# Peptides against a protein of PDB entry 6A30, part 124

Target 1, 150 residues: chain A of PDB entry 6A30
Amino acid sequence: AQDADNVLQPIMDLLDSNLTLFAKICEKTVLKRVLKELWKLVMNTMERTIVLPPLTDQTMIGTLLRKHGKGLEKGRVKLPSHSDGTQMIFNAAKELGQLSKLKDHMVREEAKSLTPKQCAVVELALDTIKQYFHAGGVGLKKTFLEKSPD

## One batch from the design tools (peptide; made by RFdiffusion4, then SolubleMPNN)

Design b2_p27_4_s2 (from b2_p27_4, 12 letters changed)
Fold by OpenDDE base, seed 4:
Structure b2_p27_4_s2 (fold): chain B 150 residues (1-150), chain A 27 residues (1-27)
Amino acid sequence: as target 1 above (150 residues)
Amino acid sequence: SKELEEFIKKNKEELEKEAKKLRELAR
């Protein structure tokens, strides 16, 4: 459980920061699309991190998330004009697309079967993330979260 | 705007709720 919390905390911090930003700049329909892409990002990031040794996992998640989060912090949130918000979403989507390609590269390394402990951590993490994205019913649909191939 | 504020609020509440559950399981 502590290991799961340690892995999840950086992800949740990133998600909270991104969702707060996207919620300010996006219409509901656009926000849902952004959430779907963020879901994919989180799933891909978790998959990559868990395949690596547990201690390096936090650092890698933190580094991957910090690299993506730094892109958000350095932008002085000048309330981007509606045009700038769209470009930020596009850039975020582009970064997500690059991360999906990185999945294909990392899958080539020997899919070391997760230890039972790692599996338990992943399951707890996935449940927490699903609830976060569901957001009490106003976020992503549970059916989408459960059927995600990620 | 109201729907978005509600989303942010509920998302934060769910995050805090799940984080609390994880902490409880770690004890």
Scores: peptide ipSAE 0.020, ipTM 0.473, DockQ to the pose 0.093; fails the geometry check
Fold by OpenDDE base, seed 5:
Structure b2_p27_4_s2 (fold): chain B 150 residues (1-150), chain A 27 residues (1-27)
Amino acid sequence: as target 1 above (150 residues)
Amino acid sequence: SKELEEFIKKNKEELEKEAKKLRELAR
């Protein structure tokens, strides 16, 4: 329970922070691209943390995700001028890019066999995340989410 | 943008609810 929470909460915080920013600043087309990258990031993070957890990596991922979630200060982001918005997107994308690079540093340990209980938890988490990214039809298409190799 | 923000907010709330359920199941 605690492990799933420790993984999901940072992911949710990251998603919330970034999507809120992008929803304000981005056109729909840009937002969809960002969502696709976020989807890949989330799937990769979950795979590593839940399916392939080195104990050390869970803490690092959680710390990285938490750091990025906190870096978007709850400050009244005065809707920056169009130029400032682009820079904020670039910065957020750069931060996400740093998280994606974590992929290269995580040694693929052998997939730990999840217990049936853990599998059920992961499946539920995946369904939740898919629903989130689908966003009632304004987000990613269900077909994309289901066919994703991630 | 406002509609999207509201939707994101709603989805966040749903995710939080489901994450709580996951936490309970994993206990």
Scores: peptide ipSAE 0.028, ipTM 0.539, DockQ to the pose 0.080; fails the geometry check
Fold by OpenDDE base, seed 3:
Structure b2_p27_4_s2 (fold): chain B 150 residues (1-150), chain A 27 residues (1-27)
Amino acid sequence: as target 1 above (150 residues)
Amino acid sequence: SKELEEFIKKNKEELEKEAKKLRELAR
């Protein structure tokens, strides 16, 4: 349980911060699309960080998420003009796109099979993340979360 | 919008609920 919390907490902190921001700046239809893309990103990041590297580097998810989180300095959020919001989404999408390129570099290492303990932690983490994105029925549809190929 | 605020609120409530379950399993 503690191992699952250690893996999930950095992801949840990032998601809470970003979703709060997106909820303020996006229309409902745009927000749903953003949530779907974030879901894919989270799933792909978990796959890469837990399945591809040995679980020894729990620091890598936190470091990847922290390296991107440091750019939100305490600067007085002047409501950026419509152009700045688009640029922030574009930059976020670009950063997410760079994570896709990281996949091609990591695929070169022999996929070590997860231990049974690691599998149990991943399953628990996935269930928690699904509940987070479903948000009691106001978020993503359960059917989407279950049928996602990611 | 009020709908987005409700989404954030419910999302937070679900996270807190799951976090409590995880803590109970860790005992």
Scores: peptide ipSAE 0.020, ipTM 0.477, DockQ to the pose 0.094
Fold by OpenDDE base, seed 2:
Structure b2_p27_4_s2 (fold): chain B 150 residues (1-150), chain A 27 residues (1-27)
Amino acid sequence: as target 1 above (150 residues)
Amino acid sequence: SKELEEFIKKNKEELEKEAKKLRELAR
């Protein structure tokens, strides 16, 4: 359970921060697209956290959070103009694209078989994340969440 | 925007509750 929390907490913090930001900036259609990209990011992060030693992922998540969090200093949150919001989404999508490339690089390392404990943590984490993204039916469709390659 | 903020707030609260349950199970 502590291991699950250690894996989930950075993802949850990332999701909370990004979703809060995107909620303020994005129209409903853009938000759905952002949610799909965040889902892919979460799945990729989970896959990496499971396959790679936890130390590298905290640094990556921390780097991603620091890159996106630097804009969240206490100043008057000037609602980024529609242009700034689009640029932030583009930057987030670009970072997601870089993460997909990093996935391709990481898939080359021998898929160390997850320990049964790691599998259980991942399954629990995936279920929690699926529930979060489904959000009682208001979020992503269950069919999309289920067809995502585990 | 308000509906989305409420939605995110609700989901955050639910996630925080689940995370707390997971933490409690980890103790």
Scores: peptide ipSAE 0.020, ipTM 0.453, DockQ to the pose 0.098

Design b2_p27_4_s3 (from b2_p27_4, 10 letters changed)
Fold by OpenDDE base, seed 5:
Structure b2_p27_4_s3 (fold): chain B 150 residues (1-150), chain A 27 residues (1-27)
Amino acid sequence: as target 1 above (150 residues)
Amino acid sequence: DEELKEFIEKNKEELEEMAKKLRELAR
């Protein structure tokens, strides 16, 4: 449990920050599309990440988050002008796109069979992410999350 | 209503483009 939380927390923090922004700026229909694409991205990233030893993930995700987290400290929440909101979404998408480059580095390590402990961590992680994306019924439908081919 | 529709349509197009790029990067 604690290991799963430690691996997921950086991803969850990233998702929470970006989804909160998207929920404020985007209409419900647009938000649902974004959530679906983020779900696919997260699932694809996890599938690749989980096949790799858990130790490298914390460092790479933490490094990606730490590099960009330095910019958010200037606390003047200027209401993003229309242009600023789009740029923030674009920057967030670009950051998420860099998570896809993490994909290429991770493909190189041999697909080791997950240990039972790793499988349990993955299952817990998946359940947590599903709950997050469901967001008490405001987010994605449970049926979509369960039937996702990802 | 028209400004809101344009804003929605613009954001929709940009988000669809980003979703396309994300899918391309996910291949």
Scores: peptide ipSAE 0.018, ipTM 0.415, DockQ to the pose 0.036
Fold by OpenDDE base, seed 4:
Structure b2_p27_4_s3 (fold): chain B 150 residues (1-150), chain A 27 residues (1-27)
Amino acid sequence: as target 1 above (150 residues)
Amino acid sequence: DEELKEFIEKNKEELEEMAKKLRELAR
């Protein structure tokens, strides 16, 4: 549990910051689409990260997320203009997209089978992320989160 | 309502494009 939380915390912090912003800026339908793409990205990143050596990957994701997350100053976000919101989403998307490039660096390490402990951490992580993206029912539908092929 | 609809459609298109770019980056 704590290990899963430690691994997820940087992702969750990034997601919380960005999704809170998106929730303020985006209309509900738009937000759902953003959430769906973020979900896919997170799932793909996790899949890639989990298939990669667990110790280096957590640190690398955490480092990447910390490097990018430190740029989100909790400034009193004046409601950004539409253009500012789109740019912020684009920047967040770009930052998240850079996590996909981590694959190219990590593919060099042989995919080790996850230990049962690592599988449990991943399962807990996935459940936490699903709960996060569901956001008490205001986010993505459970059916989407469960049936997503990503 | 039309302005709101246009705004929603514009945002939808922009976000779909961003989503597309994200998917392309995720490939």
Scores: peptide ipSAE 0.017, ipTM 0.451, DockQ to the pose 0.035; fails the geometry check
Fold by OpenDDE base, seed 1:
Structure b2_p27_4_s3 (fold): chain B 150 residues (1-150), chain A 27 residues (1-27)
Amino acid sequence: as target 1 above (150 residues)
Amino acid sequence: DEELKEFIEKNKEELEEMAKKLRELAR
């Protein structure tokens, strides 16, 4: 239980922070592209966090994600001008890019075999995340989520 | 933006509920 929470919570914090940001600044078409990239990131993060590294690395990802999330709280919600939105997208993309680079460092650990219980938890977590990204039909298409190579 | 906020908030709640269910199953 706690392990699933430790895996999901950093991902959820990432998703909440980024989706809230992107919701404010992105058009529908851009948002869909962002959602696709977030989906890939989430799948990669789950694969790594659950299959490849020990639970200690989840704390590092969670700590990295928490450090970046706190920086956004202070600014008065002036609707950022179009220029500010682009910079925020760039910053968010840079953060996502840093998470992808963290990827290359983590590939060196031997993939641990999941127990049947862990597999069931992962399957449920994947279904949850698919539902989240599908978003009652507002988000990504079910067919995309099911056929994703990630 | 408001629809998307409601959507995010709704999905957050659903995800929290699912995380809760996962916690219950993983005990």
Scores: peptide ipSAE 0.018, ipTM 0.452, DockQ to the pose 0.086
Fold by OpenDDE base, seed 3:
Structure b2_p27_4_s3 (fold): chain B 150 residues (1-150), chain A 27 residues (1-27)
Amino acid sequence: as target 1 above (150 residues)
Amino acid sequence: DEELKEFIEKNKEELEEMAKKLRELAR
């Protein structure tokens, strides 16, 4: 369980910070698209973090997330103009794109088989994330979350 | 937008509570 929390906490922190921002800035249709892309990213990141040796990559994801999280100082949230919101989405998408490049670097290490304990932690983590993205029916549809190839 | 925000915040609390229960089961 502590291992599940350690894996989930960085993802949850990322989701909480970004989804709150996107919910304020984006129209409902745009928000759903953003949520779908975030879901794919989270699933791909989890798959990689879990399939790849846990030690080096959690620190890298945590470091990537921490480096960008520090820039949101409690400064007076001037609602960025429409241009600034687009730039923030673009920057977030760019950061997410860098996570995809991290994918290509991580493929080189031999996929160690997960222990049964690790599999149980992952399954629990996935269920928690699915529940988060479903958000009681306001978020992504269960059918989308279950049928996602990611 | 405000309803969506309230819903996200509500689900956040539920997720935190689930995470807490999971931590308790691992002890």
Scores: peptide ipSAE 0.016, ipTM 0.397, DockQ to the pose 0.086

Design b2_p27_4_s4 (from b2_p27_4, 10 letters changed)
Fold by OpenDDE base, seed 5:
Structure b2_p27_4_s4 (fold): chain B 150 residues (1-150), chain A 27 residues (1-27)
Amino acid sequence: as target 1 above (150 residues)
Amino acid sequence: DEELKKFIEENKEELEKEAEKLRELAR
């Protein structure tokens, strides 16, 4: 449980920040598409993070998120009155996409079979993320989250 | 990054439409 929370919390913080922005600026149809792509990105990032030695990955995710989190002060995201909504989405997407750069560092280690403990952490993490993306029914459909190959 | 870029590119027209709506509301 604690290990899952430590891995997920940085991702969740990033998602919460960006999804709140997207929910404000996007129509429901656009938002659903964005959520689907974010789901894929998160799943791919988690797969990479959990399959690799946990210690280095937490530090890298934490460092990536800290670098971005310094700009995401807890303050009211004052939508800059002059920021193009597309540019805001692009920037937020770019920030999320930097998590994919973890890929290049992670591809080097052979896909070792997850230990039973790691599997349990992954399962708990996946359940938490599915609940998050479902967002009480306003997010992605449960059927999509369950059938996702990612 | 490449998948996300691809997503943005594939949805560019719709994102631009949403951005235009936001610009109109800001006026």
Scores: peptide ipSAE 0.020, ipTM 0.425, DockQ to the pose 0.028
Fold by OpenDDE base, seed 1:
Structure b2_p27_4_s4 (fold): chain B 150 residues (1-150), chain A 27 residues (1-27)
Amino acid sequence: as target 1 above (150 residues)
Amino acid sequence: DEELKKFIEENKEELEKEAEKLRELAR
């Protein structure tokens, strides 16, 4: 229970924060690209957090999230100008890219076989995340989510 | 923006519900 929450909650917080930001600044086509990258990130994060000891990844994700959360606290909702939105997308894409590169470095750790319980938790988490990304049909296509190699 | 906020909020609620189910199953 607590392990699944510990895995999902940071991912959901990340997704909610980023999707809310991207929603405000992205056109539909850009948003779809962002959603695809977030999907990859989520799948990679889940794989790591479930296969790797959850504590190290929580601290890493939490540290990444905490570093980003401190930047948004300046209170005035000035609608970021189109230029500010583009820079925010670029920064978010750069961070997603850094997380993707971190995967290539971590592939060296032997994928521990998941226990049947962990597999069941992963399957449920995947279904939840697929539903989230499908978004009642406004997000990613079900066919993409099912065929995703991640 | 409001539709997308609503969508995020609706999916957040669903995610919270599914997370709760996962919590119940993983006890």
Scores: peptide ipSAE 0.021, ipTM 0.390, DockQ to the pose 0.084
Fold by OpenDDE base, seed 2:
Structure b2_p27_4_s4 (fold): chain B 150 residues (1-150), chain A 27 residues (1-27)
Amino acid sequence: as target 1 above (150 residues)
Amino acid sequence: DEELKKFIEENKEELEKEAEKLRELAR
């Protein structure tokens, strides 16, 4: 349970922060695309966090959160104009693209078969994240979440 | 957009509740 919470909490904090931001800024169609990219990111991050030593991923998630969170200074969040929202999406997509490239550079340590405990944590985390992204049917389609190659 | 905001906020609350349940189970 504690291991699952340690893996889930950073991801949930990331998802909550980013989805709340994207919901405020993005049109529905753009939001769905962002959600799909976030899903891929989360899945890839979880795979890495569970397969790779946790220390590197907390720093990466923390660095991602800190890079996006530095814009959340105390001031009157002027809803950035449509142009600023697009730039934030572009920056998020660029960071997602950099994370995809980081996937190629993070050594394929041979997929050490997840321990049964790690598998159970992953399965629980995946179910929770799938439920979150499905969002009672308003979010991503179940078929997309289930057939995701990630 | 307001419905989507509300929906995300509601799901955030549910997720926070589930996370809290997981924290409680982790105690």
Scores: peptide ipSAE 0.023, ipTM 0.380, DockQ to the pose 0.099; fails the geometry check
Fold by OpenDDE base, seed 3:
Structure b2_p27_4_s4 (fold): chain B 150 residues (1-150), chain A 27 residues (1-27)
Amino acid sequence: as target 1 above (150 residues)
Amino acid sequence: DEELKKFIEENKEELEKEAEKLRELAR
């Protein structure tokens, strides 16, 4: 549980910040599509992050996500009156996309089969993220989350 | 990442419209 929380917390913090912005600025149909793309991105990132690196590198993920997330912690997302709302979304997408670059640093370790402990952490992490994206029925449909290629 | 960026770009006009509504409400 604690290991899963340590892996998920940086991702969740990033998602909370960006999804709150998207929920405010997107029409419902657009928001649902954005959420689907974010879901795919998060799943792909987790797969890479948990399958490729040993659990010891989780501290690096947290540090990388925190370094990028510190720009988002500043208060009321006043859409800067001068920033195009589109540019803010692109910046948020870019920040999420930097999670994919973490792959390039992690590719060097041979695809070792996940230990039973790592598998349990992945399963718990996936369930937590599915619940988050479902958001009590306001977010993505359960059927979509379950049929997503894991 | 690239697919998400593409999706955002394809919906840019709608996102800009919603962003403008928020700016108007914030005045």
Scores: peptide ipSAE 0.019, ipTM 0.445, DockQ to the pose 0.033

Design b2_p27_5_s1 (from b2_p27_5, 10 letters changed)
Fold by OpenDDE base, seed 3:
Formats: C-alpha cells, structure tokens, sequence
Structure b2_p27_5_s1 (fold): chain B 150 residues (1-150), chain A 27 residues (1-27)
C-alpha cells in the first residue's frame, strides 16, 4: 500500500492542486467534464509509464511539478472569467500532452516484464487512483472508471 | 523498470487525499 502511495504521490500532488481550483470555480457539470478529461489523461500517462519503462515516475512528474510550481507564485489570482477556466484546462492538458511526447524520444528500452511485486503495486495504484476520481461518490461514476481501457 | 520512489516525510496518504477531495467537491 505504501509503495503504491509513493508511486502516485507526484501525480496526486498535481491533481490535488488542479482539482481544488476547479472545484471552486467550476459548476458541477463542468467539473465532471474536467474530471473525465483528467481521468483519460492520467490513464494514458500511467499506461505509457507501465508499458514504456525508461521514465522514472519521479523525474517526469517532478519536472512537471517544478514547471507548474514556479508559475503560480507571482500571479494575483484574478478570478478567471468563464473563458479563462477552459483555457487553463486546455493548457494543463497540453502540458500533459507534451509529457507524452517526451516519452517518444526516450529510447524504447525493450518492455521488460514487470516483476510480480511491480504488478501488484501497479494494480493497487490503479485501484487507488480510481477511488480518488470517484471521490466518495461525488466524482466520476464507477461504471465510467471501469469501462476505461485498463 | 518501474522504480518505487522513497516515501516523502509528511506527505498525506492517498486515503487522506481522497477524503479531502470528497469534502472539497461537496462544498
């Protein structure tokens, strides 16, 4: 359990920051749409991380977090107008999309089979992140989370 | 190779994060 939490820590730090902001500024319907898009992005990132071994989770996510953390210090939180929220989501999605491109440039080391321990950690991490997006029933529906290609 | 990172001291657990998010989304 602790190993799975450690693997998810950088992703969850990013999600906590973004979702806290979106929960405050978005209507319920918009928030659900944002959650769905973030879920797809997270699942794609995790799938690629599992299938393509070379990127240590810490370095990719740490680099993402460092780039986002420096930008938030100076700006007076102008309440983003309705249009600005969509642009922020688009920018966040674009930044996460760029992370996927960074992976294409890392040498495709032969997909070494995960050890049984690594498989167990990944399975637990996937379950944990599903629970996170379900958010005690106020987030995404379990049926939606289960239909996403594992 | 999936490297499991070391624990960050003082970091919240996943369960604590879920509870926090649940609370924030209900408000």
Amino acid sequence: as target 1 above (150 residues)
Amino acid sequence: LLVIPPAVPGAPSAQERIEKLTKEMKE
Scores: peptide ipSAE 0.432, ipTM 0.870, DockQ to the pose 0.749
Fold by OpenDDE base, seed 4:
Structure b2_p27_5_s1 (fold): chain B 150 residues (1-150), chain A 27 residues (1-27)
Amino acid sequence: as target 1 above (150 residues)
Amino acid sequence: LLVIPPAVPGAPSAQERIEKLTKEMKE
């Protein structure tokens, strides 16, 4: 469990900052849409991290997320005006759209063989992040999360 | 190769993060 948490720390730090902001400024329907897009981003990032790079670590995961999440500045989030929030969502959606296109161009390198321990950590990490996005039932539906390619 | 990083001191647990997000989304 701890290893999975450690692997997820950079991702969750980024998500916590952004989702806290979005939860405050977005209507429920908009928030759900944002969550779906962020979920896709996270899944794509994790897939790339596990399958493609010769070496993956916490730093790499964080870097991949940052490359795609640059709009998520750690800065003093001035309560974005409704316009600013919409623009942030739009930018996030645009970035996610670009990620999807990039996935199509990435040659499926042979999935690097993970040790049994690493596999267990990844599985637990995936479960944990699903629970995170489910947010005690107020986030994404479990059925939606389970349809994502593991 | 997946390198599992060491724990960061003072980092919240995943459960704490989930609880926090759940609270924020319910408000």
Scores: peptide ipSAE 0.433, ipTM 0.869, DockQ to the pose 0.778
Fold by OpenDDE base, seed 5:
Structure b2_p27_5_s1 (fold): chain B 150 residues (1-150), chain A 27 residues (1-27)
Amino acid sequence: as target 1 above (150 residues)
Amino acid sequence: LLVIPPAVPGAPSAQERIEKLTKEMKE
């Protein structure tokens, strides 16, 4: 369990910060859409982290998040009026949507078979992150999380 | 090769993070 938490820590730190902000500024329907896009991003990031051997989990997640976070941070979030918040979320969702298209171009380097320990950690990490996005039932539905291609 | 990073001292557990997020989403 602790190893899975350690693997997830960088991504969870980012998610905690962003979701806290989104929970405050977003309507529930918008928040669900944001969660779905973040879920896709997380799954893609985890897949890449698992498949791409040479990058330490922290550097890859950090670099992916920094490259995308730089677009979000430079917007001095003036507490946008309801309209400005929607546009910012739309832009964030659009950027996240573009990340899903990047999946096709990353060269599947031959994923060396994960060790049994690594497989167990990944499985637990996936379960943990599903629970995180489910958020005690107020987040994404379990059915949606289970249908996501692992 | 998935490198499992060392634990960061003082980091919250995943369960604590879930509980916090759940609370924040319910408010």
Scores: peptide ipSAE 0.425, ipTM 0.867, DockQ to the pose 0.773
Fold by OpenDDE base, seed 1:
Structure b2_p27_5_s1 (fold): chain B 150 residues (1-150), chain A 27 residues (1-27)
Amino acid sequence: as target 1 above (150 residues)
Amino acid sequence: LLVIPPAVPGAPSAQERIEKLTKEMKE
């Protein structure tokens, strides 16, 4: 369990920050749409991390977090106008989209088969992230999460 | 090779994160 939490930590840190913001600014219907798109992105990222030789988790997520951390320092909580919220979502989506471009720089090291231990950690990590997106029943439906292409 | 990163001291558990998100989405 602890190993799965450690694997998920960088992703969850990113998600916690973004979802907290979205929960404050988005209507429930918009929030659900955002959750669906984030889910797809997370699943694609995890699939790539599993299938593609893991870039050392620290370098991939650290590089993504470092680029965006500079903008949030100016503490003036201007209530984002409707346009600003869309731009923030767009920027967040763009940041997440840049994760797809990181694929091109991932040197295809030979996809070594996961060890049984690694498989168990991945399975637990997948279950944990599904529970996270389900959010005690107020998030995405279990049926949606289960039918998502594994 | 999936590298499991070391634990970060003081990091919240996944369960704590789920509970927090659940609370935030219900408000």
Scores: peptide ipSAE 0.419, ipTM 0.865, DockQ to the pose 0.745

